# Peptides against a protein of PDB entry 5EIB: the designs that were tried, part 30

Target 1, 366 residues: chain A of PDB entry 5EIB
Amino acid sequence: VDLEPGTMDSVRSGPFGQIFRPDNFVFGQSGAGNNWAKGHYTEGAELVDSVLDVVRKESESCDCLQGFQLTHSLGGGTGSGMGTLLISKIREEYPDRIMNTFSVMPSPKVSDTVVEPYNATLSVHQLVENTDETYCIDNEALYDICFRTLKLTTPTYGDLNHLVSATMSGVTTCLRFPGQLNADLRKLAVNMVPFPRLHFFMPGFAPLTSRGSQQYRALTVPELTQQMFDSKNMMAACDPRHGRYLTVAAIFRGRMSMKEVDEQMLNVQNKNSSYFVEWIPNNVKTAVCDIPPRGLKMSATFIGNSTAIQELFKRISEQFTAMFRRKAFLHWYTGEGMDEMEFTEAESNMNDLVSEYQQYQDATAD
Target 2, 366 residues: chain A of PDB entry 5EIB as posed
Amino acid sequence: VDLEPGTMDSVRSGPFGQIFRPDNFVFGQSGAGNNWAKGHYTEGAELVDSVLDVVRKESESCDCLQGFQLTHSLGGGTGSGMGTLLISKIREEYPDRIMNTFSVMPSPKVSDTVVEPYNATLSVHQLVENTDETYSIDNEALYDICFRTLKLTTPTYGDLNHLVSATMSGVTTCLRFPGQLNADLRKLAVNMVPFPRLHFFMPGFAPLTSRGSQQYRALTVPELTQQMFDSKNMMAACDPRHGRYLTVAAIFRGRMSMKEVDEQMLNVQNKNSSYFVEWIPNNVKTAVCDIPPRGLKMSATFIGNSTAIQELFKRISEQFTAMFRRKAFLHWYTGEGMDEMEFTEAESNMNDLVSEYQQYQDATAD

## One batch from the design tools (peptide; made by RFdiffusion4, then SolubleMPNN)

Design b1_p10_2_s1 (from b1_p10_2, 5 letters changed)
Fold by OpenDDE base, seed 2:
Structure b1_p10_2_s1 (fold): chain B 366 residues (1-366), chain A 10 residues (1-10)
Amino acid sequence: as target 1 above (366 residues)
Amino acid sequence: MPYRKPKIPA
């Protein structure tokens, strides 16, 4: 789905363009112009029914519909505005199904689009209310991984998207291979989300590999475990040491000893016990899949529900507030039918979410 | 998920 035809042509002409049904390409002509309001109330609203017709058709063809997975950016107008409109409409029609998102958070290091803080804040407000689980894929963290860890002097969208694809492949492993822990979206939510609003995940991946680079180094289970819990391997720009884990899932891939994995996972929890909440017993889940990712012998994917995620929301909130106090570019949103109250409500809800994470960070066992 | 009721500081 896109509000611009050129994006669909790029997907169709790409290496995997033929795996999608032609009728499942739904696109507009005008684009969103990086405006959330165009995505949500005008251009996106004109296209949403055509998308819902396709969603219904594909849902009816499913023997066992678990839910939906949306991949979108929060900095643009289409992914943010139309993406959140689509989430809302799907939630209304399928209230008993899981809504899962891969939400790409904007960063000034990656994009010069001045209005990204508005689009992100308005989107986060919708995600708090209408999603069950959201993987926060932060362009800030992706850029820092490419630059600092992978030593790429000029990170490209291709380099960032390689990290995104590795992460998405990792977190979906249990859904794609039989006999795994968290084999469905609902089980994942039950294990990862102790409180409904606190459903934003920090994903991480080890080993970190650049696009076109093959890591020939065999990693050990101890090295994978240590890297997976390293803040430098997190795809969200948060330090887990500044918060506490509510829940963790670890997904190992490749031929390895389950015993060795369990030993290393116990060791890392014991070493980092101060960074876990004491009032959620058995809050770390581990899965091992014998099938490695393409080009790797072994990998580990991390899913963290941590109160440190508030650092990401604070960054966006600070950028939002600096613009909104000046009413900078606000007329582009109000001209599409938005009220200034929608901005203040979105800001308030994101600040409430930050406060909720802080309260649970400071909470003790009774 | 099984959890203990957290005591949130006042």
Scores: peptide ipSAE 0.042, ipTM 0.706, DockQ to the pose 0.023
Fold by OpenDDE base, seed 1:
Structure b1_p10_2_s1 (fold): chain B 366 residues (1-366), chain A 10 residues (1-10)
Amino acid sequence: as target 1 above (366 residues)
Amino acid sequence: MPYRKPKIPA
């Protein structure tokens, strides 16, 4: 789905374009112009029914519908505005199904789109209410990984998208290979989300290795485990040491000893015990899939529900507030039928979310 | 998920 044809044509002409049904390509002509309100109230609202018709058709063809997965950006107008409209409409029609998102967080290091803080804040407000689980994929963290860890001097969208694809492949491993932990979206939510509003995940992937060092690095279970818990490997720009893990899932892929995985996972929890809440028993879950990712002998994918994710939301909130106090560009949103009150409500709800994470960070066992 | 009721600081 897109509000511009060029993106859809690129997907269709791409190496995997033929895996999608031609009738499942739903697109507009005008785009959203990086405006959430165009995505949500005007251009996106004109297209949403055509998308819902496809969603219904595909849902009816499912033997067992678990839920929905949306991949979108929060900085743009289509992914943010139309994406959140679509989430709302799907939630209304399928209230008993899981809503999962891969939400790409904007960063000034990656994009010069000045209104991204508005689009992100308005989107987060919708995601808090209408999703069951959201993977926070932060372009700032992706850029920093590419630059610092992968030693790429000028990271490209191709380099960032490679990390996104590896992460998405990792977190969906248990859904694609039967007999694993969190083999369905509902079970993942039950294991990862102890409080309904606190459903924003920090993903991570290992190994992350520069091209120059790949040939010299042995891939071992200890090294994967250590890298997966390193703050530098988080796909969200926050330090887990500034918060506490509510829940963690680790997905190992490749031929390895389950005993060695369990030992290393226990060791990393014990070393980092101060960064876990003590009042959620058995809050770390581990899965091992014998099938490695393409081109690797083994990998590990991390899913963290951490109170440190508030650093990401604070960054967005600070940028939002600096623009909103000046009423900068508000006329572009209000001109599409949006109320100025929706900005204040979205800011308030995101600040409430930050406060909720802080309360649970500071909470103790009785 | 089973959890113990946290004591939230005032």
Scores: peptide ipSAE 0.040, ipTM 0.707, DockQ to the pose 0.022
Fold by OpenDDE base, seed 3:
Structure b1_p10_2_s1 (fold): chain B 366 residues (1-366), chain A 10 residues (1-10)
Amino acid sequence: as target 1 above (366 residues)
Amino acid sequence: MPYRKPKIPA
């Protein structure tokens, strides 16, 4: 789905374009112009029914519909505005199904689009209420991984999207292969989301190695485990050492010793025990899939529900507040039928979410 | 209206 035809044409002409049914390409002509309100109330609202018709058709063809997965950006108008409209409408029609998102967070390091904080804040407000699981994929963190870890002097969107694709493949491993932990979206939610609003995950993928260092790096369970828990490996721009893990899932792929995995996972928990909440028992889950990812002997994918994710939301909130106090560009949103109160409500809800994460960070066992 | 201006190559 897109509000621009060019994106759909690029997907269709791409190496995997043929895996999608032609009738499932739903697109507009005008785009959202990086305006959440165009995505949510005007251009997106004109297109949403045609998307819902496709969603219904595909849902009816499922023997066992678990839920929905949306991949979108929060900085743009289509992914943010229309994406959250779709989430809302799907939630209304399928209230008992899991809503999962891969939400790409905007960064001033990656984009010069000044209104991205508005689009992100308005989107986060919708995601708090209408999703069950949200993987926070932060362009800030992706850029920093590409530059610092992968030693890419000039990271491209291709480089960032490679990290995203590896992560998405990793976190969906348990859904795609039988006999795994979190084999369905609901089980993942039960294991990862102790509090309904606190469903924002920091993902990570290992191995991440620069081309110059590949020859010196062994793909071992200890190295994968160490990298996966490294703050520099998080695909959300937050330091897990500034918060506490509510829950963690680790998904190992490849042929490895389950005993060694369990030992390394225990060791990393013990080493980082101060960064876990003590009042959630068995809050680290580990899965091993014998099937490695393409081109690797082994990998590990990290999913963290950490109170440190508030650093990401604080960054967006600070940028939002600095613009909103000046009423900068508001006329572009209000001109599409938005009220200024919707901005204030979105800001408030995101600040409440930050406060909730802080509350649980400071919580002790009774 | 602000348009998306990437800082990194596409």
Scores: peptide ipSAE 0.018, ipTM 0.559, DockQ to the pose 0.027
Fold by OpenDDE base, seed 5:
Structure b1_p10_2_s1 (fold): chain B 366 residues (1-366), chain A 10 residues (1-10)
Amino acid sequence: as target 1 above (366 residues)
Amino acid sequence: MPYRKPKIPA
């Protein structure tokens, strides 16, 4: 789905364009112009019913519908505005199904789009209320990984999207292969989300290796375990050491010893015990899938529900507040039918979310 | 409204 035809043409002409049914390409002509309100109330609202018709048709064809997975950006008007409209509409029609998102957070390091803080804040407000699980994929973290870890002098969107794809493949491993922990979206939510509003995950992937170092790197379970818990491997721009893990899932892929995985996972928990809440017992879950990702002998994917995610929301909130106090560009949103109150409500809800994360960070076992 | 201006190439 896109409000611009060119994106759909690129997907269709791509090496995997034929995996999607032609009728499932729903697109507009005018785009959202990086305006959340255009995505949510005008251009996106004109297109949403045609998307819902496709969603219904595909849902009816499912033998066992678990839920929905949306991939979108929060900086652009289509992914943010229309994406959250679509989430809301699907939630209304399928209230008993899991809503999962891969939400790409904007960064001033990656984009010059001045209104991204508005689009992100308005989107986060919707995601807090209407999603069950949200993987926070931060363009800032992706850029930093590409530059610092992968040693890419000039990261491209292709380089960032490669990390996104690897992460998405990793976190969905248990859904795609039988006999795994969190084998369905609902079980994942039960294991990862102790409090309904606190459903924002920091993903991580290992191995992350520069092209020049790939030939010299042995992939071992200890190295994968150490790397996936390293703050530099987090695809959300927050340091887990500044917060506490509520829950963790680790997904190992490839032929490895389950015993060695369990030993290394215990060791990393013990080493980092101060960064876990003590009042959630057995809050680390591990899965091992014998099928490696393409091109790797083994990998590990990390999913963290950490109170440190508040750093990401604080960053967005600070940027939002700095613009909103000046009423900068508000007329572009209000001209599409938004009220200024929707901005203050979204800001308030995101600040409440930050406060909730802080409360649980500071919470002790009674 | 400003269109997206990426700082990195596509």
Scores: peptide ipSAE 0.016, ipTM 0.490, DockQ to the pose 0.027

Design b1_p10_2_s2 (from b1_p10_2, 4 letters changed)
Fold by OpenDDE base, seed 1:
Structure b1_p10_2_s2 (fold): chain B 366 residues (1-366), chain A 10 residues (1-10)
Amino acid sequence: as target 1 above (366 residues)
Amino acid sequence: MPYRPPVIPA
């Protein structure tokens, strides 16, 4: 789905364009112009019914519909505005199904779009209320991984999207291969989300290796485990050492010893025990899938529900507040039918979310 | 873009 044809044409002409039904390409002509309000109330609202018709058709063809997975950007107008409109409409029609998102967070290091903090804040407000699980994929963290870890001097969208695709493949492993931990979206939510609003995940993928060091790196369970828990390997720009893990899932792929995995996972928990809440028993879950990803002997994918995720929301909130105090660019949103109250409500809800994470960070066992 | 492993190939 897009409000512009050019993106859809790129997908259709790409190496995987033929895996999608032609009738499932729904697109507009005008675009959203990086405006959340155009995506949510005007251009996106004109297209949403056509998307919902496709969603219904595909849902009716499912033997067992678990829920929905949306991949979108929070900095743009289509992914943020129309994406959150779709989430709300799907939730209204399918209230008993899981809503899962891969939400790409904006960064000034990656994009020059000045209004991204507005689009992101308005989107987070919708995600807090209307999703059950949200993977926070932060363009700032992706850029830093590409630059620092992968030693790419000038990271491209292709390099960032490569990390996104590896992570998405990793976190969906248990959904695609039966008999694993979190084999359905609902079980994942039960294991990862102790409180309904605290459903924002910090993903990570290992191995990540620069071209120059690839030949010298051994792929071992200890190395994967160490890299997966390293703050520099998080795909959200937060330091887990500044917060506490509520829940963690680790998905190992490839042929390895389950005993060695269990030993390394126990060791990393014991070494980092101060960074876990003590009042959620058995809050680290591990799965092993014998099928490695393409081109690797083994990998590990990390899913963390950490109170450190508040650093990401604080960054967006600070950028939002700096513009909103001056009412900068608001006329572009109000001209599409938005009220200034919607901005204030979105800011308030995101700040409440930050406060909730801080409360559970400071909570001790009685 | 073709799938590349999350390792920069040689």
Scores: peptide ipSAE 0.011, ipTM 0.530, DockQ to the pose 0.014
Fold by OpenDDE base, seed 2:
Structure b1_p10_2_s2 (fold): chain B 366 residues (1-366), chain A 10 residues (1-10)
Amino acid sequence: as target 1 above (366 residues)
Amino acid sequence: MPYRPPVIPA
């Protein structure tokens, strides 16, 4: 789905364009112009019914519909505005199904679009209310991984998207292969989301290795485990050491000893016990899939529900507040039918979310 | 209109 035809043409002409049905390409002509309001109230609102018709048709063809998976950006107008409109409409029609998102967070290190803090804040407000599971994929963290860990001097969108693809493949492993822990979206939610609003995940993928170091790296369970819990390996720009893990899932892929995995996972929890809440017993789940990802002997994917995610929301909130106090660019949103109150409500809800994470960070066992 | 970054061709 896109509000611009050129994006759909790029996907269709790409190496995987043939895996999608032609009728499932739904697109507009005008684009959103990086404006959430155009995505949500005007251009996106004109297209949403056509998307919902496709969603209904595909849902009816499912033997067992678990839920929906949306991949979108929060900095743009289409992914943010129309994406959250679609989430709302799907939630209304399918209230008993899981809403899962891969939400790409904007960063000034990656994009110079000045209104991204507005689009992100307005989107987060919708995600808090209408999603069950949100993987926070932060362009700042992706850029830093590419630069620092992968030793890419000039990271490209292709490099960032490679990390996103690896992560998406990792977190969906249990959904795609039989006999795994968290084999459905609902079981994942039960294990990962202790409180309904606290459903924002920090993903991570290991191994991450620079091209120059690939030949010298031994892929071992201890090394994967260590890298997976390293703060610089998180695909959300927050430090887990500044918060506490509510829940963790680790998905190992490849031929390895389950005993060794369990030993290393126990060791990393014990070494980092101060970074876990003490009042959620058995809050770390581990799965092992014998099928490695293509091109690797083994991998590990991390899913963390951490109170440190508040650092990401604080960053967006600070950028939002700096613009909103001056009413900068608001006329582009109000001209599409938005009220200034919608901005204040979105800011307030995001600040409440930050406060909730802090409350549970500071909570002790009774 | 807000600044629109160029689409980097994949």
Scores: peptide ipSAE 0.000, ipTM 0.365, DockQ to the pose 0.028; fails the geometry check
Fold by OpenDDE base, seed 5:
Structure b1_p10_2_s2 (fold): chain B 366 residues (1-366), chain A 10 residues (1-10)
Amino acid sequence: as target 1 above (366 residues)
Amino acid sequence: MPYRPPVIPA
């Protein structure tokens, strides 16, 4: 789905464009112009019913519908505005199904779009209320991984999207292969989301290796485990050491010893015990899938529900507040039918979310 | 070559 036809043409003409049904390509002509309000109330609102018709058709064809997975950006108008409209409409029609998102957070290091903090804040407000699980894929973190870890001098969207694809493949492993931990979206939510609003995940992937170092790296369970818990491997720009893990899932892929995985996972928890909440017992879950990712012998994917995620929301909030106090660019949103109150409500809800994370960070066992 | 994460097979 896109409000721009050129994006759909690029997907369709791509090496894998043929895996999607032609009738499932729903697109507009005008685009959202990086405006959440155009995505949510005008251009996106004109297209949403045609998307819902496709969603219904595909849902009816499912033998067992678990829920929905949306991949979108929060900086642009289509992914943010229309994406959150679509989430809302799907939630209304399928209230008993899991809503899962891969939400790409904006960064000034990656995009010069000035209004991204508005689009992101307005989107987060919707995601807090209408999603059950949200993987926070932060362009800030992706850029830093590409630059610092992968040693890419000038990271491209292709490089960032490559990390996104690896992470998405990792976190969906248990959904795609039978007999794994979190074998369905609901089980994942039950294991990862202790409180309904605190459903924003910090993903991570290992191995991450620069081209120059690939030939010198051994892929071992200890190295995967260590890298997976390293703050530099988090795909959200948060330091887990500044917060506490509520829940963690680790998904190992490839032929490895389950015993060795369990030993290394226990060791990393013990070494990092101060960074876990003490009042959620058995809050680390581990899965091992014998099928490695294509081109790797083994990998590990991390899913963290950490109170450190508040650093991401604080960053967005600070940028939002700086513009909103001056009403900068606000007329582009109000001109599409939005009220200034919607901005204030979105800011408030995101700040409340930050406060909730902080409360649970500071909570002790009674 | 930087680790190219597996291209999601289209």
Scores: peptide ipSAE 0.010, ipTM 0.504, DockQ to the pose 0.017; fails the geometry check
Fold by OpenDDE base, seed 3:
Structure b1_p10_2_s2 (fold): chain B 366 residues (1-366), chain A 10 residues (1-10)
Amino acid sequence: as target 1 above (366 residues)
Amino acid sequence: MPYRPPVIPA
């Protein structure tokens, strides 16, 4: 789905364009112009019914519909505005189904779109209320991984998207291969989301290795485990050491010893015990899938629900507040039918979420 | 720029 045709043409011309049904390409002509309000109230509102018709059709074809997965950016107008409109409409029609998102967070390191903090804040407000699980994929973290870890001097959207694709493949492993832990979206939510609003995850993928070091690096369970828990490997721009893990899931892929995985996962938990809440017992879940990802002998994917995720929201909030206090660019949103109150409500809800994460970070076992 | 997929080491 896009409000611009060019994105659909890029997908169609891509190496996997043929795997998508032509009738499932729903697109506009005008675009959102990086404006959340155009995505949510005008251009996106005109297209949303056509998307919902496709969603209904595909849902009816499912033997057992678990829920929905949306991949979108929060910095643009379409992914943010129309994406959150679509989430809201799907939630209204399917209130008993899981809503899962892969939400790409904007960063000034990657994009110079000035209004991204507005689009992100307005989107987060919708995600807090209308999603059950949100993977926070931060363009800042992706850029830093590409630059620092992968030694890419000039990271491209392609480089970032490859990290995203690897992560998405990793977190969906249990959904795609039977007999795994978290084999459905609801079980994942039960294991990962202790409180309904605290459903924002920091993902990570291992191994990540620069081309120059690839020949010297052994792919071992200890190295995968160590890299997954490294703050530099988080695909959300937060430091887990500044918070506490509420819950963690680790998904290992490839032929490996389950005993070795369990030993390494226990060791890393013990080493990092200060970074876990003590009042959630058995809050680390591990899955092992014998089928490696394409090209790799083994991998590990990390899913963390950490109170450190508040650093991501604080960054967006600070950028939002800096513009909103001056009412900069606000007329582009109000001109599409938005009220200024919607901005203050979105800011307030995001700040409340930050406060809630902080409360649970500071909570002790009674 | 050659898109070097982040070498998720094969």
Scores: peptide ipSAE 0.009, ipTM 0.533, DockQ to the pose 0.014; fails the geometry check

